# Ledger of designs, part 102: peptides against a protein of PDB entry 4LZF

Target 1, 155 residues: chain A of PDB entry 4LZF
Amino acid sequence: GGRLVVFPNGTRKELSADGQTVKVMFFNGDVKHTMPDQRVIYYYAEAQTTHITYPDGMEVLQFPNNQTEKHFPDGRKEITFPDQTVKTLHPDGREESVLTDGTIIQLNPDGSKVIQFNTGQREIHTADFKRREYPDGTVKTVYSDGRQETQYPTG

## One batch from the design tools (peptide; made by RFdiffusion4, then SolubleMPNN)

Design b2_p19_7_s3 (from b2_p19_7, 10 letters changed)
Fold by OpenDDE base, seed 2:
Structure b2_p19_7_s3 (fold): chain B 155 residues (1-155), chain A 19 residues (1-19)
Amino acid sequence: as target 1 above (155 residues)
Amino acid sequence: SLLEQQKKVAEELEAKEAA
């Protein structure tokens, strides 16, 4: 069935009987698996990192600190941090972080920032102001010149 | 990036396997 090739440098190559699964164990401890679905799973021994490449161009990185990175074919990146915060980097330059408490932090390409708190409050940061929106409809704005404005909900 | 460095190492190892 399968074949084992041992190279002079110590690299080993295992071929399945159908030839659809290939496992290469490099002399440095790295391991490369080519799967029947054309996924390639590469394990970097020194870095203890797993790198998966998919036929559609998706890439997944798993780091030893439990960080996971997904690189999408459209250029989007999704980082899951060890604390389970998820940060998405969009091709347009927008960044979005979702915290474990449900807070969402958005950084826009223009430098503006939006924080959606888990309490339902929203804070908007622009070059001209910081604005806090409350669930009751109250809006408080602090302008860059120090002026403050409060808009109350109309009853 | 670290990934780019690792990819280069992998490519070099794969090239040696093919030789």
Scores: peptide ipSAE 0.079, ipTM 0.761, DockQ to the pose 0.039
Fold by OpenDDE base, seed 1:
Structure b2_p19_7_s3 (fold): chain B 155 residues (1-155), chain A 19 residues (1-19)
Amino acid sequence: as target 1 above (155 residues)
Amino acid sequence: SLLEQQKKVAEELEAKEAA
């Protein structure tokens, strides 16, 4: 059968009969589960946060406000906010946010920004210009020197 | 970060469990 160990400090350790599952209930209310698939589920009682660590180095954090963070082995991070916005942080410094309305905001390492609106319009921000691209092919550019250019679709 | 603090607490608790 399973085994229960009770430590002098009040920590309790439950081992499954097969030894594949371990549950530690710490005296502070924290709980650690080691699963047969070698993932570790740690619950931080004070923070009410769940932290899952996978054998491949993936980490998942679940916060009490329903925010979820995934930390990938390649250094990428994915944050799902309570409003269901998903933000991806890439190792190269690129950031992408996908809003619930389908708008995509990209921040590039060079400081440029691209907004893909759910309307099909795209806005591009660089050091030299701000550009709006329209679904009909019209492109409006405002340069840093104040010059404005409109490119009309061919057709 | 909060995570770093929590990880440190977890490591300390695990070290005490192993002792």
Scores: peptide ipSAE 0.079, ipTM 0.762, DockQ to the pose 0.040
Fold by OpenDDE base, seed 4:
Structure b2_p19_7_s3 (fold): chain B 155 residues (1-155), chain A 19 residues (1-19)
Amino acid sequence: as target 1 above (155 residues)
Amino acid sequence: SLLEQQKKVAEELEAKEAA
């Protein structure tokens, strides 16, 4: 059978009969499960946060506000916000946010920003300009010096 | 980060368990 170890500090450790599952209930209310597949599920009682670590280095965080974070082995992070916006942070410093309405916001390492609106419009922000591209091919640029340029679609 | 603080607490608790 399994075994239960109770420590003087109040921590409890439950081991399955095969030893493949370990549950530690810490005196502070934290809980750690080590599973047969070597994933570790840690529950932080004070923060009410669940933290899952996988053998490949993947980590999943579940926060009490319904935010979820995935930390990929390649260094990429994916944050699902309570509003279901998904933000991806890439190892190269690029950030991408996908809004629930389908809008995509890209932040580039060079500081440029691209917004792909669900309407098909795209807005590009650089140090030198803000540019709005319209589905019809019209492009409006506002330069940092206040100059404005409109490029009309070629028919 | 909050996570780093939590990890530190977890490590401290695990160290006490192993002792």
Scores: peptide ipSAE 0.078, ipTM 0.762, DockQ to the pose 0.039
Fold by OpenDDE base, seed 5:
Structure b2_p19_7_s3 (fold): chain B 155 residues (1-155), chain A 19 residues (1-19)
Amino acid sequence: as target 1 above (155 residues)
Amino acid sequence: SLLEQQKKVAEELEAKEAA
């Protein structure tokens, strides 16, 4: 059978009969589950947050507002916001946001920004220019010096 | 971060469990 250990502080530790599952119910209301696959599920009672740690170093956070965060072993983070926007933070400093309407916003380490609109238009921001690319192949560029160029698609 | 704070709390509780 399983084992129950009750500590003087009120913490309880339940061990499964096979010894593969451990459940710790802390006196503060926190709960820690160690699973057979060695993932650890920690519930923070005060914050109402679930934190899953995987053996490979992956971490998953679930917040009470339905935000979720994945922390990858390589340092990448993926945040799913309550509105279902997904933001990815890369170890190199690149950030990418995917909006629910299909718009993609990329922030590059060099400070440039790319917006891929759901209409197929793309906007590129650099220190030197702002460029709009249209689905028909037209490209409009506004340079930092105020010069404007329009490149028409080849007929 | 919130995670860092929570991890500290968890670590303290786990240390008490092991004692």
Scores: peptide ipSAE 0.069, ipTM 0.755, DockQ to the pose 0.040

Design b2_p19_7_s4 (from b2_p19_7, 9 letters changed)
Fold by OpenDDE base, seed 3:
Structure b2_p19_7_s4 (fold): chain B 155 residues (1-155), chain A 19 residues (1-19)
Amino acid sequence: as target 1 above (155 residues)
Amino acid sequence: SLLEQQEKVAKELEEQLAK
């Protein structure tokens, strides 16, 4: 059968009969589960945070405010905020936020910003200009020097 | 960070188990 070990400090360790599941209940209230799939689930009692570590290096953090963070082995991070916005932080420094309405906001390493609106319009911000692209092909640009240009679609 | 502090505590607790 399974085994229960109680340590002098109050920590308890439960072993399944097959030895594939281990549950440690620390004296401070923290809990650590080692699962048959080698996933490790650690619960931090004081912070009420769950930390899952996978064999491939993937990590998942679940916070009490309903925020979830995924830390990928390649260095990418994906944050799901309480409002269900999903922000991806790429190793190259690029950041993308997907809003619940379908809007995508991209921050590029060079400091430029691109907003893809759910209406099909696109806005591009650079050091030199702000540009709005419309679905019909119209493009409006406001340059940093104050010039304004409208490019009309062909047809 | 908070996580780093907690990970430190967790490590210390695990080391105590190994004794």
Scores: peptide ipSAE 0.115, ipTM 0.778, DockQ to the pose 0.039
Fold by OpenDDE base, seed 4:
Structure b2_p19_7_s4 (fold): chain B 155 residues (1-155), chain A 19 residues (1-19)
Amino acid sequence: as target 1 above (155 residues)
Amino acid sequence: SLLEQQEKVAKELEEQLAK
């Protein structure tokens, strides 16, 4: 059968009969659960945070405010905020946020920023200018020196 | 970070189990 080990400090360790499942209930309220698939589920009692680690290097964090973070083996991180905004941090330094309204915000390694609005408008921010592209083809640019330029659609 | 703090505590607890 399974085993229960109770340590002097109050920590408890439960082992399944096959040894494939291990549950440690620490004296501080933390819980560590090792599963047959080798994922480890750690619950931090004080922080009320769940941390799941997978054998392939994947990690999942669940915070008490309903924020979830996924740390992928390739170094990519995906954060789902309480408001359901999803932010992806790519290994190359690019960050992408997808808002609930469909707006996409991209931060590029070169410091540029691109906002793809749900309206079809796109805004590009660089060191030199801020540019708004409209669905009709109009492009408005405000340069860092204060100069403004409007490019009208053709056709 | 908060996670780092948590992991530190977890590590300490794990070490106690191994003893």
Scores: peptide ipSAE 0.117, ipTM 0.777, DockQ to the pose 0.039
Fold by OpenDDE base, seed 1:
Structure b2_p19_7_s4 (fold): chain B 155 residues (1-155), chain A 19 residues (1-19)
Amino acid sequence: as target 1 above (155 residues)
Amino acid sequence: SLLEQQEKVAKELEEQLAK
């Protein structure tokens, strides 16, 4: 019940019997699947990359090095690197990286940086200072003018 | 970007189907 169309250039188009699935096999090895749920799957043969587009605007990229990227409709991007680090880029310019050891690195639009270490320590970088916060409540600050301050925990 | 390059190729290939 399906149909197969073969074009003069060697491209092939396969239609399912119900018409809900379309598979185009291009002469260069690329493949395009249109699925019943309206997602479109592009496979680029030379790059060995898969690109999935969803009707809601979501996009998923899968690269041959095992990197994956999700492009959300709101403009947010989530990149899973080959080492399994997950980096989220927010539309406001904020970037967050979650390392496999649990460390979280946040880059803020104002240029400040926050590192939440897996040990519970936190490091804050601003234009005015670098600050290290310890789980016991100790805070060490190095100011831009070279001044250093240690604040000891209370209680 | 790589994606833009691939999308360009895909667009060109799709245009071939319309001919």
Scores: peptide ipSAE 0.114, ipTM 0.776, DockQ to the pose 0.039
Fold by OpenDDE base, seed 5:
Structure b2_p19_7_s4 (fold): chain B 155 residues (1-155), chain A 19 residues (1-19)
Amino acid sequence: as target 1 above (155 residues)
Amino acid sequence: SLLEQQEKVAKELEEQLAK
């Protein structure tokens, strides 16, 4: 059968009968679950944070403010903010935010910025220009030297 | 970071458990 070990400091360890599940309830209120699939679930009582680690190196953090973070083995991080905005941090330095209205904001390592609006418009910011692309194919560019160009759709 | 602080506490608790 299962086993319960109670330590002098008040920490408790529960082992399943098959030995595949271990639950440690620490004296401070923290809880550690080791699961049959080898994932480890930490609950930090004071911070009210859940931290799940997977054998492949994936980590998931759940914070009391409803923020969730996924740390991927390749170094990518995905943060879901309380407002449900999802921000992805890529190992190459690229950042991408997806807003709840569908707008996507991309920050590139070279400093350029791309906004894909939910209206279908796209805005590109570089050191040399700011460009707006419209759904009808019109493209308006304002260059850093003050020049403005409009490219009209071919249709 | 908060995670680092939590991991430190967890490590300490696990070390105590192993004793």
Scores: peptide ipSAE 0.116, ipTM 0.777, DockQ to the pose 0.040

Design b2_p19_8_s1 (from b2_p19_8, 11 letters changed)
Fold by OpenDDE base, seed 1:
Structure b2_p19_8_s1 (fold): chain B 155 residues (1-155), chain A 19 residues (1-19)
Amino acid sequence: as target 1 above (155 residues)
Amino acid sequence: SREEEIQKLKQRLAEIEAE
């Protein structure tokens, strides 16, 4: 059968009969649960936060406000916000946010920003200009010097 | 930051595990 060890400080350690599951319940309410698949589930009682670590280096964080963070072994991070926006942070410094309406916001390492609207419009922000591209082929550019240009579709 | 918060929590747990 399983074993329960109770330490003098109030910490409890539960071992499954097969020894594959170990649950440590600390005196402060924190929990460390080692699973048969070698994932470790940490629960921090005061913060009400769950932290799962996987053998491959993946980490998953679940916060009490319904934010979830995934930390990938390659250094990528994926944050799901309470509003269900998903933000991906890439190791190269690129950031991508996907909004619930399908809008995609990309921040590039060079400082440029691209917004892909769910309408098919695209907005590009650079050091030199802001540009709006329309599905009909119209392009409106506002340059940093104040010049404005409209390019009409070829039809 | 959230990362700093998690590092603090990990440190606290490590301290408890060492006791």
Scores: peptide ipSAE 0.142, ipTM 0.775, DockQ to the pose 0.713
Fold by OpenDDE base, seed 3:
Structure b2_p19_8_s1 (fold): chain B 155 residues (1-155), chain A 19 residues (1-19)
Amino acid sequence: as target 1 above (155 residues)
Amino acid sequence: SREEEIQKLKQRLAEIEAE
C-alpha cells in the first residue's frame, strides 16, 4: 500500500504504492505533486495559481483569471489571454499576437510593426512610412514627410 | 508583475521544503 508521512510542522507527504506519485501538502495549503512522467505540479493556494514544470525545462502557469503562460526551454513565451488572444514573445525580441478573428500583429525588435489582416490586406509601419498592401496588388504608402504614393498592380 | 509574484511564491515554497 501507499504511505503517509506527517511531519512535525504539519506538512503531509503521500506516496503511492508503486512509488511513482508523490503528493506533498504543505502546512500553508500549497500542494506539490510529482508525477510518473516526472512533471511537477505546484498549486499555490493563496494565489490560486497552478505551476507545472517539465523535465525538459518547460513551464506552464495557469492563473485564476484564465490566463495561461507557457515558458519554453529556448526562452520563448506564449501567453493565452482571457479573451483568447495568443501572444508569443520570441528570444530575439519579436512579438506576435494572434487575435481571435485571425489577424496577426507582429512587433519587430527595430520598432517596426506588421499587421496581417484576415481580409488578406497587410499594413507595415516603420519609422519612415505606413504602407497598406491590398490583395489585388495595389500598394499605398504614406511617408513621414507627408508624401503619398500609390502603386497600381501590373497586368 | 506576474513574474515577480511567481518568484515570491517559489521562494516561499523553497523555504517550506527546507524545513
Scores: peptide ipSAE 0.142, ipTM 0.777, DockQ to the pose 0.715
Fold by OpenDDE base, seed 5:
Structure b2_p19_8_s1 (fold): chain B 155 residues (1-155), chain A 19 residues (1-19)
Amino acid sequence: as target 1 above (155 residues)
Amino acid sequence: SREEEIQKLKQRLAEIEAE
């Protein structure tokens, strides 16, 4: 059978019969749960936050407001906001946001921005221009000098 | 920041584990 150890401070430690699962319930209400796959589930009672650590260095955080964060071993972070927008932060400084309507916003390290609208239109922002690409192949560019160019689809 | 909050939580847990 499993074992239960109760410490004088009120902390409890539960060990499974096979020794593969260990649950520590701290006196403050925090919980540390070590699983057979060596992931560790932390629950911070006051903050109502769940934090899972994996042997490969992956971390998953679940906040009480329904925000979830994944911290990848390569330094990438993926944030799912309460509104279900997903933002990915890449180690190179690139950021990508996927909105619930399907719009994708990319912020590049060079300062350029690309918006892929759910309508199929794409907008590209650079230091030199703003460009709008339409599903029909039309491309409209407004340059920083005020020049405007329209490229019509070849049909 | 969320990161600072997480670090504080980790620290609190570590302190409890050390007792």
Scores: peptide ipSAE 0.142, ipTM 0.774, DockQ to the pose 0.723
Fold by OpenDDE base, seed 4:
Structure b2_p19_8_s1 (fold): chain B 155 residues (1-155), chain A 19 residues (1-19)
Amino acid sequence: as target 1 above (155 residues)
Amino acid sequence: SREEEIQKLKQRLAEIEAE
């Protein structure tokens, strides 16, 4: 059978009969659950936060406000916000946000920004210009010096 | 930051585990 160890401080450790599952219930209400797949589930009772650590180094955080964060072994982070926006932070400094409407916002390490709208329009922001690309091939550019250029599709 | 909060929580747990 399983084992229950009760420590003097009130912490409890439950071991499954096969020894593959270990549940530690700390005296403060925190829980550490080691699973057969070697993932470790931490529950922080006061913060109501769940933290899962995987053997490959991936970490998943679940916050009480319904935000979820995934920390990948490669250094990438994926944040699902309560509004279901998904933001990916890349190790190179690139950030991508996918909105619920399908809009994609990319922030590049060079400071440029690209917005891909669900309508098929794309907006590019650089230090030198803002450019709007339309599905019909029209491109409107507003330069930092105030010039405006419209490029019409080649028909 | 949320990361700092997480680290704080991890630290708390580590302290409890060390008891």
Scores: peptide ipSAE 0.141, ipTM 0.773, DockQ to the pose 0.762

Design b2_p19_8_s2 (from b2_p19_8, 13 letters changed)
Fold by OpenDDE base, seed 4:
Structure b2_p19_8_s2 (fold): chain B 155 residues (1-155), chain A 19 residues (1-19)
Amino acid sequence: as target 1 above (155 residues)
Amino acid sequence: SLEEQIKALKEREEKILAE
C-alpha cells in the first residue's frame, strides 16, 4: 500500500505503493510531485505557477497569465506569450518570434533583422540597408546613404 | 529571465523545506 507521512509543520508526503510517485504537499499549498517518468512537477500556490523539470534537463514554467517558458537542454529557450506569440532564443544569440498570423521575426547575432510576412513578403534590416522582397521577385532596397534601388524579377 | 524565475521559485521551496 501507499504511505502517508505527515510532518509536524503540516507538510504531507504521499508515496505510491510502487514507490514511483511521490507527492509532497507543503503546508502553504505548494506541491512537489515526482512522477514515474521522473519528471518533477512543482506547483507554487501563491504564484499559481507550475514548474516542470525533466530528467533530460528540460524545464517548463507555466504562469497563470497563460505564458509558458521552456528551457531546453541545448540552451534554447521558448516563450509562448499570452497572445500566443512564440519566441525562441537560440544559444547562438539568434531570436525568432512567430506571430499568430504566421509572421516570423528573426533577430540575428549581427544585429540584422528579418521579417517574413504571412503574405510572402520579406523585409531585411541591416546596418547598410532595409530591403523588401516581394513574392513576384521584386526587391526594393533603401540604403543607409538614402539611395534606393528596385530590382525587377528576371523573366 | 527564465533562470532568475526558476531560481526565485527554488529559493522559496528551500525555505519551506527548512521550516
Scores: peptide ipSAE 0.033, ipTM 0.670, DockQ to the pose 0.686
Fold by OpenDDE base, seed 1:
Formats: structure tokens, sequence, C-alpha cells
Structure b2_p19_8_s2 (fold): chain B 155 residues (1-155), chain A 19 residues (1-19)
């Protein structure tokens, strides 16, 4: 059958009869739960934070403010903020934020920034210019020297 | 950072298990 071990400090360890599930309940309210699928669920009572580790190296963090972080084995991180913005951090240094309105903000390793608005407008920021592209094909550029250019769509 | 906080929590767990 299952086993219960009670330590002198008040920590408890529960082992399933099959040995596939192990639950450690620490005296401070922290919990470590090893599951049959080899995921380990950590609960930290003081921080009210859940940390799940998977055998493939995936990690999931759940914070009391409703923020969730996923750490992928390839080094990619995905953060879902309390406002439901999703930020992806790529191993190459690229960052992408998807806002709840569908706007996408990309920060590139070269320092450039691209904003894809939900309206279909696009804004590009580089060291040399800021450029706004409109759905009709109009392009407005403000260069770093203060020069401004408007390119009209070809009809 | 949140990552540093989680690291500190893991270190605390290891300390508790060593008692």
Amino acid sequence: as target 1 above (155 residues)
Amino acid sequence: SLEEQIKALKEREEKILAE
C-alpha cells in the first residue's frame, strides 16, 4: 500500500502504492509533487507560486497575480501578463509582444523595432528613420536628420 | 527578477530537505 512518512520537523512525505507519485508537504506549507508522467509540481506557500518542471526541460511558472511564464527547452520564453499580453523572448534575442487588441510589437537583435497595428498600419523604427506604412500603400518616413518624406501609392 | 526569486525558493526547498 501507500506510505506516509512524518519527519520530526512536521514535513510529511506521501508515497503511492505503485511508487509513481510522491508528495512532500513541508512544514511551512510548501509542496513538492512528483507525478507518474515525471513532471514535478512545486508550490511555494509564502509566494503562492506554482512551478512545474517537465522531463523534456519545459518549465511553467504560475504567479499569484495571474502571470504565467513558459520556459521552453530551446531557450524560448513565453510570458502571459495579467493583462493577457503575451511576450515571447526568442533565443536569438528577438522579442515579440502580442497585445490583446492584436497589435504586435517586435524588437529585433539589430535594435530595430516593428509595430504591426491591428488597423493594418505598420511602423518601423531603425537607427536611421521611423517609417509608417499605411494599408493604402502610403509610406511616411522621418529620418534621423529631421528630413521627412511621403511616398504615395502608385495608381 | 522573478527567475532569481524562483531560484531562491528552490534553494530554500533544498535546505528544508537537508534538515
Scores: peptide ipSAE 0.036, ipTM 0.678, DockQ to the pose 0.656
Fold by OpenDDE base, seed 5:
Structure b2_p19_8_s2 (fold): chain B 155 residues (1-155), chain A 19 residues (1-19)
Amino acid sequence: as target 1 above (155 residues)
Amino acid sequence: SLEEQIKALKEREEKILAE
């Protein structure tokens, strides 16, 4: 059978009969649950936050405002905001946001920005220009010197 | 920051486990 250990401070430790599951219920309401797959689920009662750690080093955080964060072993982070926007932070400094309308915003390490609109239009921002690409193949560029160019689609 | 909050939560857990 399982075992229950009750500590003098009120903390309880439950051990499954197979020894594969361990649940610690701390006196403050925090919970640590070790699962058969070796993931550890932390629940912090005061913060109402769930933190899952995996053996490979992956971590998942769930906040009471419905924000979720995934921390990958390679250093990548994926944040799902309460509005369901998903932001990915790459180890190289690149950031990508996917909005609920399908718009994708990319921030590159060189400071350039690319917006892929849900309409199929793309906007590129660099130090030298702002460029708008249209689905029909038209490209409009405004350079930092004030020059404007329009490239028409090849018919 | 969220990172600071997580750190504080982990430190609290370690303290509870040490008691």
Scores: peptide ipSAE 0.033, ipTM 0.670, DockQ to the pose 0.711
Fold by OpenDDE base, seed 3:
Structure b2_p19_8_s2 (fold): chain B 155 residues (1-155), chain A 19 residues (1-19)
Amino acid sequence: as target 1 above (155 residues)
Amino acid sequence: SLEEQIKALKEREEKILAE
């Protein structure tokens, strides 16, 4: 059968009969649950936060406001906000946000910005210009020097 | 930070389990 160990401080440790599951209930209300797949689930009672660690180094944080953060072994972070926007932080400093309407916003390490609208339009911001690309092939550019250029699709 | 708090909690938990 399983084993229950009760420590003098009130912490309890439950061991499954096969030894594959270990549940520690700390005296402060925190919980550590080691699963057969070697993931460890921490629950922090005061913060109401769940922290899952995986053997490959993946980590998942679940906050009481419905925000979820994934920390990948490669250093990438993926944040799902309460509004269901998903923001990815890449190790190279690039950031990508996917909005619920399908709009994608990319922030590049050089300070440039690209917006891919759900309408198929794209907007590119650089130090030198702002450019709008339309689905029909029309491109409008406003340069930092005040020049404006319109490129029409080849008919 | 939350990360520091989590780290401190884990260290405390490991100490309790080692007793």
Scores: peptide ipSAE 0.049, ipTM 0.696, DockQ to the pose 0.332

Design b2_p19_8_s3 (from b2_p19_8, 14 letters changed)
Fold by OpenDDE base, seed 2:
Structure b2_p19_8_s3 (fold): chain B 155 residues (1-155), chain A 19 residues (1-19)
Amino acid sequence: as target 1 above (155 residues)
Amino acid sequence: SLEELEEQLKQRKKEIEAS
């Protein structure tokens, strides 16, 4: 059968009969589950936060405000905000946010920014200019010196 | 932060090991 260990500090450890599942209920209300698939689920009672560690090195944080963070083995992080916006932080320093309306915001390591609007318009921000590209082929550029250019689809 | 949580987890593990 299973086994229950009660520690002097009040922590309790439950072992399944097959030894594949372990549940630790800490004296402070924290809970740790070790599962047969080797994932470890830790619940921090005070923070009301769940931390899942997978055998491949993947880690998942679930916060009480419904924010979820995935930490990938390659160093990439993916944050799902409560509003369901998804932000990806890449190891190279690039950041991408996907809004619920389909808008994509990319922040590049060089400081440039690209916004792909759900309308098909794209906006590019650099140190030298801000450029708006329209689906019809029109391109409007505002340079840092205040000069403006419009390129029309007909050339 | 994750680091703070990891430290808390380490502390809890240490407490189990010590008991």
Scores: peptide ipSAE 0.068, ipTM 0.722, DockQ to the pose 0.309
Fold by OpenDDE base, seed 4:
Structure b2_p19_8_s3 (fold): chain B 155 residues (1-155), chain A 19 residues (1-19)
Amino acid sequence: as target 1 above (155 residues)
Amino acid sequence: SLEELEEQLKQRKKEIEAS
């Protein structure tokens, strides 16, 4: 059969009969489940936050505001915000946000920013200019020195 | 933060070990 351990502080530890599942119910309301697949599910009662750790090093946080964070073993972090924007932070310092409308915002380690609009327009921000690329091939550039340039499509 | 949660978990583990 299973085993129940009751600690003096009121924490309870339940072990399944097969020993594959361990449930710790802490005196403060926190709960820790160790699953047969070696996933560990921790619920922080006060924060109402679920923290899942996987044997491969993956971690998932679920916050009460509906934000979810995934911490990948490769160092990548993916945040799904309450508004369903998904932001990915890459180990190289690159950040990418995908908005619900399909717009993609990329922040590059060099400080440049690229916005890929759902309309097919693309905007590039660098230290030297802001550039808007249009689906028809038109490119408008506003340089930091105040110059403006329009490049018309060739076809 | 995750760090705060991890610290809380660490404390809970210590409490188990102490009991």
Scores: peptide ipSAE 0.064, ipTM 0.722, DockQ to the pose 0.319
Fold by OpenDDE base, seed 3:
Structure b2_p19_8_s3 (fold): chain B 155 residues (1-155), chain A 19 residues (1-19)
Amino acid sequence: as target 1 above (155 residues)
Amino acid sequence: SLEELEEQLKQRKKEIEAS
């Protein structure tokens, strides 16, 4: 059978009969589950937050406002906001946001910004210009010096 | 913060080890 250990501080530890599952119920209301797959699920009672750690180093945080954060072993972070926007923070400093309408916003380490609209248009922001690319091949550029240029498609 | 939560967890682990 299983085993129950009660500590002097009121913390309780339940061991499954096979020893593969461990449940710790802390005196403060926190709960820790160690699962057969070696993931650890910790519930912080005061914060109402679930923290899952995986043996490969991945971590998942689930907040009470429906925000989820994934921390990957390579240093990448993926945040799913309550509005279902997904933001990825890359180790190189690049940030990418995918909106629910399919629009993708990229912030590059050099400070440039790229917006890929769901319409197929793309907008590029640099220190030197703002550029709009259209699906038909037309490109409009506004330079930092105020000059404007339109490149028309060939054909 | 996450750091505060991690510190709390660390303290809870120490309490188990001391028992």
Scores: peptide ipSAE 0.066, ipTM 0.723, DockQ to the pose 0.277
Fold by OpenDDE base, seed 5:
Structure b2_p19_8_s3 (fold): chain B 155 residues (1-155), chain A 19 residues (1-19)
Amino acid sequence: as target 1 above (155 residues)
Amino acid sequence: SLEELEEQLKQRKKEIEAS
């Protein structure tokens, strides 16, 4: 069968019979669990946080407030907030947030912002203008110099 | 060793706190 090692400080190490699973229960309540698929699950008792590391470099953090963070090997980070908003941070500096109502907010490395509203409207913010695009094809632009332009749909 | 595992876990805690 498996093995149980109990250390003098109270830490316990459990090994499965096949040797593929190792669970270390530290004296302070922390846990390190090595799984057959080589993922390692860290549980921090005081913080009540779970941290999973994968062989490919993927990491998943689960916080007690229900926030989840995924750290991808390519440097991308995906955060699911307690309110279930999902924010993606890209290595190039681009940020994207998907709200629970379906609104998508994109922050681009050049400083521009794009909001795709759940209504189908889109708003684009640049250094030179704010532009609102409507589902009917109407486009309204307010330029930084105060000029306003409306482009009406064709048809 | 046990000590190595405990130290590793402590380092991971610091990483989480810094994140």
Scores: peptide ipSAE 0.042, ipTM 0.700, DockQ to the pose 0.134

